# Designs tried in a protein design run: peptides against a protein of PDB entry 2AKA. Part 9

Target 1, 299 residues: chain A of PDB entry 2AKA
Amino acid sequence: MEDLIPLVNRLQDAFSAIGQNADLDLPQIAVVGGQSAGKSSVLENFVGRDFLPRGSGIVTRRPLVLQLVNSTTEYAEFLHCKGKKFTDFEEVRLEIEAETDRVTGTNKGISPVPINLRVYSPHVLNLTLVDLPGMTKVPVGDQPPDIEFQIRDMLMQFVTKENCLILAVSPANSDLANSDALKIAKEVDPQGQRTIGVITKLDLMDEGTDARDVLENKLLPLRRGYIGVVNRSQKDIDGKKDITAALAAERKFFLSHPSYRHLADRMGTPYLQKVLNQQLTNHIRDTLPGLRNKLQSQL

## One batch from the design tools (peptide; made by RFdiffusion4, then SolubleMPNN)

Design b1_p9_2_s1 (from b1_p9_2 with A1R E2K)
Fold by OpenDDE base, seed 3:
Structure b1_p9_2_s1 (fold): chain B 299 residues (1-299), chain A 9 residues (1-9)
Amino acid sequence: as target 1 above (299 residues)
Amino acid sequence: RKEEILSIL
């Protein structure tokens, strides 16, 4: 049986080439979260490379269809520059920035037109994610006053689709009841059937506080549960701290924390990657027959 | 184009 994730990747690439913005309910995982919630850091930790745009404000300004493919070689390819293999991940970052600016201009605006990036690596599981712009309340620079609503409308184009799973990324050092990610997920998935919770910044919680009840799925129940992760700090990113060392520190954090030690085998970035691979594979298997029937009926 | 997509499925 052909790998189901690569099959959906071929469908995504074909639809992107036709310019049909999101009209087809493809089985996918949309990544949602507030600005600085740690979305980009989670994705980079899967690859083990620094390759996403960084900065203050809205950094992700177009949907990024990130297709991770397990391979014996390590390189990246963009759908918009077919045949060019990127082995330097700084060049990958620069290409994302350049291609974003080409479409949005210099005003730090957003565009609903996806960037399709495929990363081949021996260090990844097959996994496809759609990284979406971070939710924000305050326009910065030359952003339009309604940028919050533009981002929200863009996110809604993905997360309202029945075959869209939602990776809701929330920081633990903020009130989870006010999580932008969980709020939008609850709006479109009120029964918590399509949502996977990711809790970041567990290492930045105030002393004497923990997210145990959240991670145990007791506070805001999701059928697919919650996974806690520890990302590199901004200081660690700026200092180019190795991601492998950061993943080892994450494991140590969960094992040594009194509130999380009992959950440690169901926490961290490697476990999250495995869960997402499995959930996406199963979700594709469940949804593809219906998609095929729908497409056949439209011929 | 729909036929091409169906050929993938």
Scores: peptide ipSAE 0.266, ipTM 0.885, DockQ to the pose 0.718
Fold by OpenDDE base, seed 5:
Structure b1_p9_2_s1 (fold): chain B 299 residues (1-299), chain A 9 residues (1-9)
Amino acid sequence: as target 1 above (299 residues)
Amino acid sequence: RKEEILSIL
């Protein structure tokens, strides 16, 4: 049986080539969350490389269609630079920044036009995600005063689609009742059918507090549940702590924490990657027949 | 172009 995720990747590339933006209800996972919620760190942990733009404020300013493909070789390719293989992931970061600036200018504005990035790696499962700009309330620098609404409108173009799954990324060290990710998810998925919760920064919670009730799906139930993760600290990133060591530390965190030890086999980045691969594969299988019929009816 | 997309499916 042909791999369903690579099939959808070919569809995504074909639709991007014809200039049909986010209008197609392709089976996909959109990553949503507040600024600094840890979205980009989760994606980098899947790849095992630092390759996403970094900084204060809005980092992701265009949708990034990240296509992870299990392969014997490790390299990246952009749809806008066909035939160029990137083996240095710092060059991948620089290309994302350059291609973002080419469309948005230097004013830190946003654009709804996706960047399509494919990463081949022996360290990944087949997985496609759409990284979206972080929700913000306050314009910074030369951003337009309505930047919050521009970001919201961009996110809504993805998350309102019936075939879009939502990876809602929320930090545990902030009030979850105020989570921008869970708010937007509940607006478009009030029954919690399309939403997967990710809880980051569990290691940064105040002493004597935990997110156990959230992770056990007791507080804000999602059909697809919640997965806790521990990302590298900014100090670890600046210190160039390798992601492999970070993943080992994450496993140790869950196993050693009294509130999370019993959940440890259903937590962490490797488990999240596996769950997303399985859920996306099943979702594609369920939705492709309907998509094919829709396209055939439009001929 | 829709035919090309359908050929992928």
Scores: peptide ipSAE 0.261, ipTM 0.881, DockQ to the pose 0.720
Fold by OpenDDE base, seed 4:
Structure b1_p9_2_s1 (fold): chain B 299 residues (1-299), chain A 9 residues (1-9)
Amino acid sequence: as target 1 above (299 residues)
Amino acid sequence: RKEEILSIL
């Protein structure tokens, strides 16, 4: 049986070529989180490269369909520039920025039109994610005053779909009850059936506090549970700390922490990748028959 | 276009 994730990648590419953003509820994982929740760092940790736009405010301004494909070679390619292989991930970042600006202009506005990026790497599992703009309340630069609502409306186009899984990225060093990611997930998935919780910044929690109850699924239960991760600090990013070294430090963090040691084998970025690969594969298997039937009925 | 998509499935 062909890998189901590559099959859905072909469907996504075909839909993107047709300009039909919304008519088919494809099995997918939408990544949601507040600004600075650590969403971009989680995605970069999967690839093992710095390739996402960085900065203050809204960094992701278009949906990014990130298709990770396990391969013997390492390169990226965009659907909008087929045949160009990117081996420099700085050039990948620049292309995301340029393609974003081409559509949104220089006003830091948003667009619901996806960028489709495929990354081939020996360091990834097959995994497709839709990276969405970070939720914000404060406009920056020339952003419209209603940018919060524009972002929410864009997110809702994805997360309201029945076949959309939600990767809710929340920082542990903030009140989890106030997590923008968990709030929007609870709004569209009140029973927690489609939501996977990611807890970032566990290393930045106040002394004497921990997220154990969250990670043990006791505070806000999700059927698909929670996975804690430790991303590089901003200092580590600015210092160009190697992601492989950061992943080793993450493993050490969980193993050495009294509150998390017992969970350590079910925590961290490598485990998150594995879980997402498995959950997406299973979700595709469960949803494709219904999608096929729906498409056949529309012929 | 729907036929092309169905050919993938």
Scores: peptide ipSAE 0.267, ipTM 0.881, DockQ to the pose 0.716
Fold by OpenDDE base, seed 1:
Structure b1_p9_2_s1 (fold): chain B 299 residues (1-299), chain A 9 residues (1-9)
Amino acid sequence: as target 1 above (299 residues)
Amino acid sequence: RKEEILSIL
């Protein structure tokens, strides 16, 4: 049996090639979160490389279909430049920026047209994610005044689909009741059936506070639960702290924290990656028969 | 195009 995630990757690539953006309810995981919620850091921690655009405000401005493939070799490939193998992940970042700017222009606008990026690595599990623009309320720079609604409309094109799982990324150092990620997830998944909660910035919570009740699925219950992660600080990023050392520090954080020690084996980036691989695989298995029948009925 | 996609499935 072919690996189900690579099968869906071939479907995604085929749909992208024919310009049929949103018509197929492919089994996928859409990543949603407010600006600076830590989405890009979570994705980079899966790869173990710095390769996503960084900065203040809206960084992701097109959907990024990130296809992680376990391989003996490490390289990246874009669907828009087939045959070019990228081994320098800084060049991957630059290509994302260039391809984004080619479509959106220099005004920091957004486009619903995906970038398809495949990363082969010995350090990844097979996993496909759709990284979506961060939700914002305030336009910055040359952004259109309606940018909040443009982003929301773009996100809704993905998260309203029945076969879309939602990776809702929320920072712990903000009121989770006000989480843009959990709000949009609740709008389209009111029963919490399709949503996986990721809680970032647990290391940046105020002294004497914790997210234990959230991580134990007691505050805002999701059927698929919550996973806490600790990303590199901006100081760690600027200091070129490697992601491997950051993952070790994350493990140490959970093990040493009085409120999280009992959860430590069900927390952190490696556990999140494993859970997402398993959930996506199972979700594909459950949805593919229905997708096949739908496609056959449209012939 | 749909036939090509179905051939992947």
Scores: peptide ipSAE 0.264, ipTM 0.879, DockQ to the pose 0.716

Design b1_p9_2_s2 (from b1_p9_2, 3 letters changed)
Fold by OpenDDE base, seed 5:
Order: structure tokens, then C-alpha cells, then sequence
Structure b1_p9_2_s2 (fold): chain B 299 residues (1-299), chain A 9 residues (1-9)
């Protein structure tokens, strides 16, 4: 049985090569959330490496099509740099920064033109995600005054597509009613059919508060439910705490927390990876016949 | 290029 995710990866690469950018209704998962919601940290936890740009403000400034491929070897490849294998993930980070700056300039502007990155690893499930710029309300530095609207318009190019699943990343230490991720998801998916909720920063909630009702899908119901995760703190990242130890700490967090212990087998980064792999695979299977018919008629 | 894309499907 051909792996459906690698099939869509070949389609993504082929469409990128012909200059048909963000307008394709390919079966995909777009990652959305406010600035500092923990989106990039979730993606790095999947790979088990630090490889995404870091900093204050808008870090992701172009869509990143992240293609995870289970392999016996560990390396990364960019579509814009064919034939170069990256084994140092700091070099991957630097290439993302350089390729971003090449298109946007140094003004911290954004571009809707994707970067296509494939990561081969024994530590990943087959999974493709589109990391999108974090929603922000306040321009910083040399950003254009309309940067909020530019980001929104960029996100809308992805999340309005019927074949786009939405990974809505919300921090638990902020009011969920104010979640930028869930707001945009509800705007384009009012019935919650295409949205998967991720709740980050569960370890940073105020004492005596929990996100149990959210995680149990009782507060803002999504058909695809919610998954809680615990990411490394900024101190842990700066201290080079390995992701393996962070994943063990995440498991311990859920198992030891009175409000989450009963959910622990349906929480955490490894479970999220499995769910996303399964949901994407099924979604591709369901959408591919319609996509084939559409492509046969339009091409 | 159409044929190439369709050959993937």
C-alpha cells in the first residue's frame, strides 16, 4: 500500500516547482496560533531537534511546508536547495532564516511563498504540516503597520481551503475565549469539522486552575478533539535540555496531574504525532479522488 | 507538466 503522505509530498513539490503556490487545495494541515503560542516548539518536538528560527516577535515569516518522513537515516533537504543533505539542524535553522530574508528582506516583513523542508528521521511518523506566521496585533521594528492584516490574509489563503485541516495551537495560560487560533478556526470552520485543538503551556497555568473541560471537549467542542502538550520552557531551550527528556517530563506531567491523569494516554506530543499521521492519512484517502478529478479537468 | 503531476496520482 503506497504511503499516502509521501504521495502528497510529491504533489506539493511538483506544484511548488511550477509556481502554483498557496492556492492549491491539497490535503494538508495548517498550523495556526498567536505569537508565542508554542507552534514551532510542537514541530521541533516532533523532529526531536532544534531547527526553527528563534526570537522575540514574529519568527515564522513565510509558510514552512514541513514534510516529516520516517527513515533509517536522519537528514533534512530543502526544495530550493536540491541535492544538499543537512545533518546539522543548526544549519537547517540558518537556511530557513537566509531563505526567508532573501525574499522578505531584513525588515521582518512576511511573504506567502512557502519554504519546502523535508526531514528524514527514524524518530518521526510520516506527517506534513504547514507552519504559518503567528498572529500578532502590534507591529514591531520595521514591520509594516498593516502586518496583522498581512498575516491574517496569508493564513486565510490556507485555512479557507476545504481540504485544509487546521491545527489550532492555543496556550492554556491565556484565556481560551481570546485564542487567536480558535477564533480564526471558528471563522472558517464554524462547525469544528476541520480543526484539531492543541493546548500548550498546561504546566504554566495558575495554581488551582486547569484546562480539563477544554481537553475533554466540553467547552468549545471540536469534532477532532483537543490534545494537550507540554513544551520546553525558554530556560530549558537556552539550557539545551534535550527533547527526549522533555517528552519524558511531559508524560510525567500528565500522569501526575490530578486533573489530567485520566486523559494521559490521549495527551502529549507522541500521541499528537500519531493522531495527526492517522488523520492526515485518512483525510488524503478521502480527498484524493476528488483532487484527481479536479486536476484532470483543470490541467 | 500536467502529465507529470497526473503520473504521481
Amino acid sequence: as target 1 above (299 residues)
Amino acid sequence: RKDEILSIL
Scores: peptide ipSAE 0.248, ipTM 0.882, DockQ to the pose 0.766; fails the geometry check
Fold by OpenDDE base, seed 3:
Structure b1_p9_2_s2 (fold): chain B 299 residues (1-299), chain A 9 residues (1-9)
Amino acid sequence: as target 1 above (299 residues)
Amino acid sequence: RKDEILSIL
């Protein structure tokens, strides 16, 4: 039986090639969160490479369809650059930036047109994610005054679809009741059926505070639960701290923390990757028959 | 193109 995630990847590529925007309700995971919530860091930790644009403000300005494929070799390919294999992940970063600027211009505007990136690696599970622009309240630089609404409208094109799962990324060092990610997820998924919570920055919480009740699914219940992660600090990123060393530090954090030690086997980036692979595979299995019937009826 | 998409499914 062909792997279900690679099958959906072929569908995504075919639909992107015909210029149909997010109109098709493909089984997918959309990644949502406030600016600097740690979305891009979670995705890079899955690959074990620095390859996403970094900086202040809105960094992700187009949807990034990130297709992770388990392989014996390590390389990346863009749908817009067919046949070019990237083995340097800094060149992958530069290509994302260049392709973003080509479509949005130099004004740091946004575009709803996806970038399709496939990463082959021995270190990944098969997993497809759609990284979406970070929610912001304040325009930066030459951004239009309505940039907040433009981002919201773009996110809504994905997260309102019934077959879209939502990876809601929220920082623990901010009031979770005010989480932009959980707010938008609650708006489109009021029963918490499609939402997976990711809690970042657990290492940056004030002394004597913890996110235990959140991670135990007691505060804002999601059917798919919450997974805590510890990403590299901006200092660690700037210092080019190895992701493998960061994943070891994350494991140590959960095991050594009094409030999280009992959850440690259900926390961290490797566990998140496994859960997402399993949930996406099951979700494709459940939704694909309905999608096939819909497509056949439209022919 | 619709036939190609259906051939994937």
Scores: peptide ipSAE 0.251, ipTM 0.886, DockQ to the pose 0.737
Fold by OpenDDE base, seed 4:
Structure b1_p9_2_s2 (fold): chain B 299 residues (1-299), chain A 9 residues (1-9)
Amino acid sequence: as target 1 above (299 residues)
Amino acid sequence: RKDEILSIL
């Protein structure tokens, strides 16, 4: 059986080339979360490289279709510059920024037009994610005063689709009841059928508090459950702490924490990758027959 | 383009 994720990657590339982003409900995972929720850090931890734009405010300003492909070689390719292999992930970051600015201008505006990035790596499982702009209430720089609504409308274009899974990224050091990610997920998936919860910043919770009930799926039940992760701190990022060392520290965190030790084998970035690969593969298997029938009926 | 997409499926 051909790997279903590469098959959907070919479909995504074909649809992106047609400019028809809107008409086909492709099986995909949209990544949603508030600004600074840790979305970009989760994606970078999958690749094991720093390659996403960083900064204050809205960093992701276009959807990023991130296609991770297990390979013996490590390089990145953009759909907009086919044949150029990037081996320096700083150049990948710069290309994302340049391609974003080319479309949005210098005003830090947003665009619904995706950037398609494929990363080949021995360190990844086959996985495709759509990174979406972080939800915000406060315009920064020359952003329009309605930027919150523009972001929400952009997110809704993805997360309202029946075949869209939602990776809801929420920080543990904030009130989960006020999670922008879980709020939007509950709006479009009220039964929690399409949503996967990611809880970040578990290491930044106040002493004597924990997210155990959340991670055990007791507080806000999701059919697909929750996975806790520990990302690098901003100090660790600025200090160029190696992601591999950070993943070892994450494992140690879960194993040593009294509230999470019993969950440790179902937590952390490597487990999240495995779960997402499996869930996406199964989701493609379940949705592809219906998609094929829909496409055939439109010919 | 529809034919290309169908050839993938």
Scores: peptide ipSAE 0.245, ipTM 0.883, DockQ to the pose 0.732
Fold by OpenDDE base, seed 1:
Structure b1_p9_2_s2 (fold): chain B 299 residues (1-299), chain A 9 residues (1-9)
Amino acid sequence: as target 1 above (299 residues)
Amino acid sequence: RKDEILSIL
């Protein structure tokens, strides 16, 4: 059986090349969350490289179709510059920034036009994610005053699609009842059928508090449940702490924490990656017959 | 382009 994720990657690339990206209900996972919720850190932890734009405010300003492909070699390729292999992930970051600025200009505006990035690595499972701009309420710098609504409208183009799974990234050190990610997910998926909860910043919770009830799927039940992760701190990122060492620290965190020890085998970035690979593969298998029929009728 | 997409499916 051909790998279903690579099949959908070829569809995504073909549809991106024809400019018809908005009309397709492709089986995909959209990543949603507030600014600084930890979305980019989760994606970089899957790759094991620093390659996404970083900073304060809106960092992701275009949808990033991130196609992870298990391979014996490590390199990245962009759909907009076919044939260029990137082996330096700093150059990957710079290309994302340059290609973002080329379309959005210098005003830190947003664009709904995706960047398609494929990363080949021995350290990844086959997984495709659509990273979306972080939800914000307050425009900063030269951002348009309606930037909140522009971001929401962009997110809605993805998350309203029936074949879109939603990776809702929420920080544990904020009130989860007020999570922008869970709020938008509940708006478009009121029964929690398409949403996977990711809880970040579990290591940054106030002393004497925990997210056990959320992680046990007791507070805000999702059919697909919640997975807790621990990302590198900003100090760890600035100090160039190795992601492999951070993943070991994450495992140690869950195993050593009294509230999470019993969940530790169903927590952390490696488990999240495995779950997302399985969820996406199954979702493609279930949706592909209907997609084929729809495409044959429209073409 | 239609034929290319259909050939993927």
Scores: peptide ipSAE 0.245, ipTM 0.881, DockQ to the pose 0.769

Design b1_p9_2_s3 (from b1_p9_2 with A1K E2K)
Fold by OpenDDE base, seed 3:
Structure b1_p9_2_s3 (fold): chain B 299 residues (1-299), chain A 9 residues (1-9)
Amino acid sequence: as target 1 above (299 residues)
Amino acid sequence: KKEEILSIL
């Protein structure tokens, strides 16, 4: 049987080539969260490379369809520049920035037109994610005053689809009841059937506080549960700290923390990657028959 | 184009 994730990747590429925006309810995982919630850091930790735009404000300004493919070789390819293989991940970052600016201009605006990036690596599981712009309340630079609503409307185009799973990324060092990610997820998935919670910044919580009740699915229950992760600090990113060393530090954090030790085997970036691969594979299996029937009825 | 997509499924 052909791998279901590569099958959906071919569908995504075909739909992107037709210029039909989010009209087709493809089985996918949309990544949502507030600005600086750690979304891009989670994705880079899956690849083990620094390749996503960084900075203050809205960094992701177009949807990024990130297709991870397990392979014996390591390289990246963009759908917009077919046949070019990128082996330097800094060139991947620069291409994302250039392609973003080509469409949005220099005003730090947003566009709903996806960038399709495929990464082949021996260090990844087959996994496709749609990284979405971070929710923000404050316009920066030349952004329009309504940028908050433009971002929200863009996110809603993805997360309202029945076949869209939601990876809701929330920082632990902020009030979870006020999480932008969990708010939007609750609006479109009130029963918590499509949402997977990711809790970042667990290492940045105040002394004597923990997110145990959240991670145990007791505070805001999601059917698919929560997974805690520890990303590199901004200082570690700026210092180009190795992601492999950061993943070892993450494992050590969960094992050594009194509140999380009992959960440690169900936490961290490697476990999250495995869960997302399994969840996406199962979700594709469940949704493809319905999608096929819908497409056949439209011919 | 829809036929091409159906050929993938």
Scores: peptide ipSAE 0.262, ipTM 0.880, DockQ to the pose 0.727
Fold by OpenDDE base, seed 4:
Structure b1_p9_2_s3 (fold): chain B 299 residues (1-299), chain A 9 residues (1-9)
Amino acid sequence: as target 1 above (299 residues)
Amino acid sequence: KKEEILSIL
């Protein structure tokens, strides 16, 4: 049985070559969340490398189609520079920044044109995600005053599609009722059928508070549930704390926390990767027949 | 281009 995720990767690459106006709703997972919600950290934790742009404000300014492929080797390739193998993930970060700036200019504007990045690694499960710009209300630098709406419109191009799953990333140290990720997910998926909740910053919650009710799917029920994760702190990132060590600390956090100990085997980045791989695989299996029929009817 | 996509499916 052909691996369904690599099949969809080939479809994504082909669609990217045709341009975004392909009327085809590919099975995919779009990553949504407010600025600083921890989206980039979740993706980097999957790869085990620092490779995404970092900073204050809007960091992701183009959709990033991140194709993770389990392999015996570790390297990255961009669709826009085929044949160039990146083994230094700092160079991957620099290429994302350069390719973003090439299209958006120096004004820190956004573009709906995706960057397609494939990462081969022994440390990943097959998984494809579309990282989207963080939702914001405040323009930074030379961004247009309507940047909030431009971001929302860009996100809507992905999350309104029926075959788009939504990875809604929300920080636990903020009011979850006010989560930008959960709000946009509820707008386009009111029954919570397409949304997977990720709760970050569980380690940064106020003493005597917890997100147990959310993680147990009792507060805002999602059919696909919630998974808590603990990302590296900004201090840990600046201190170049190893991601492998951070994943061990995350496991220890869940096991040692009175409110989360009973959930610990269904929490953390490794479990999230596994769940996303399974959910994406199943989602592709369910949607490909319909996609094939739609394509055949257009021919 | 649609034919190419169909060949992948």
Scores: peptide ipSAE 0.264, ipTM 0.875, DockQ to the pose 0.714
Fold by OpenDDE base, seed 5:
Structure b1_p9_2_s3 (fold): chain B 299 residues (1-299), chain A 9 residues (1-9)
Amino acid sequence: as target 1 above (299 residues)
Amino acid sequence: KKEEILSIL
């Protein structure tokens, strides 16, 4: 079963090498959400390392094809920098920033051309995700005035594909009815068949409020359900709180919270990783025969 | 190149 994700990784790399970028209907998971929804933190929690660009506003400015591969060794490789093994994840962050700036310039613009990053680690399950720019309504700095629409158009190139699963990341401390992630997911997946909900910032909800109804799939039903997670605070990130301690704190949060204790075994980052691995593996198994037939018909 | 991709499948 685990060999199907590496197979799709080889397909992704091959298609990237031939210049077929965002137009591919490969079985994949696109990560969508508003700015500061916690997308990057979820991805870093999977790896157990700080390696994504940080800052205010739009941080992800190109699609990041993140290929996680379970291995006895820990290192990263970029498709654009073949043969270089990165063991320092700060250097990974710097390479993402440099490669982003090389294509977009310094104006904080966006590009639909993916960055392909593979991370080998003993701490990951096989999992491939496409991190997409955070949705925004307000241009900042030197961003083009139409940046909202540029981001939307970029996201639509991925999420409209039938073989694309959608990881919709929404913060619990914001009105869920206004979730940019769930709005775009509902637009392209009105029956909620391709969408997996992630609810972040559960620890930042107002006193006396909870997201129980959302997490129990009662408010906005998704076939694939919702998973709550607790990410490190900005203070914890700045204080270099390790992700291992954060994952332990997340488990403690769910177990100790009156509204979530009964869900605790179906919540948190480790459970999310497992679910995504299983969902992606099954999705690949179901879609690859059709993809093969399509490619054969184009010969 | 399409043949190469098909060889992966």
Scores: peptide ipSAE 0.263, ipTM 0.877, DockQ to the pose 0.721
Fold by OpenDDE base, seed 1:
Structure b1_p9_2_s3 (fold): chain B 299 residues (1-299), chain A 9 residues (1-9)
Amino acid sequence: as target 1 above (299 residues)
Amino acid sequence: KKEEILSIL
């Protein structure tokens, strides 16, 4: 049986090549979160490389279709640069920045036109994610005054689709009831059927507070539950702390924390990656027959 | 184009 995730990757590439935007309800996972919620760090932790744009404000300004493929070799390929293999992940970052700027200009605007990036690695499970711009309320620099609404409208193009799963990334050091990710997820998935909660910044919570009730799915229940993760701090990133050491520190955090120790085997980036691989695979299996029938009826 | 996509499925 062909791997279902690589099959959907071929579909995504074919749709991108024909300029048919998100007209087809492909089985996919859209990643949503506020600015600085930790989305980019979660994605980089899956790859084990620094390769996403970083900075203050809106970093992701186009949808990034990130296709992770388990392979014996490590390299990246862009759909817009077919045949070029990137082995330096700094060059991958620079290409994302350049390709973003080529379409959006220098004003830090956004575009709904996706970047398609495939990463081959021995360190990844097969997983495809659509990283979306971080939700913001305040324009910065040369951003248009309606940037909040432009981002929301872009996100809605993905998350309103029935076959779109939602990876809602929320920081634990902020009020979860005010999470932009969970708010947008609740708007389009009021029963919490399509939403997977990711709780970041658990290590940055105020002393004497924890997110145990959230992680136990007791506060804001999602059918697919919540997974806590610990990302590298900005100091760790600036200090070039390797992601492998960060993942070991994350495991140690959950195991040593009184509130999370009992959940530790169902927390952390490696567990999240496994869950997402399984959920996406199952979701593709369940949705492909309907997608095939829909496409056949449109011929 | 739709036929090409259906050939993938």
Scores: peptide ipSAE 0.260, ipTM 0.873, DockQ to the pose 0.723

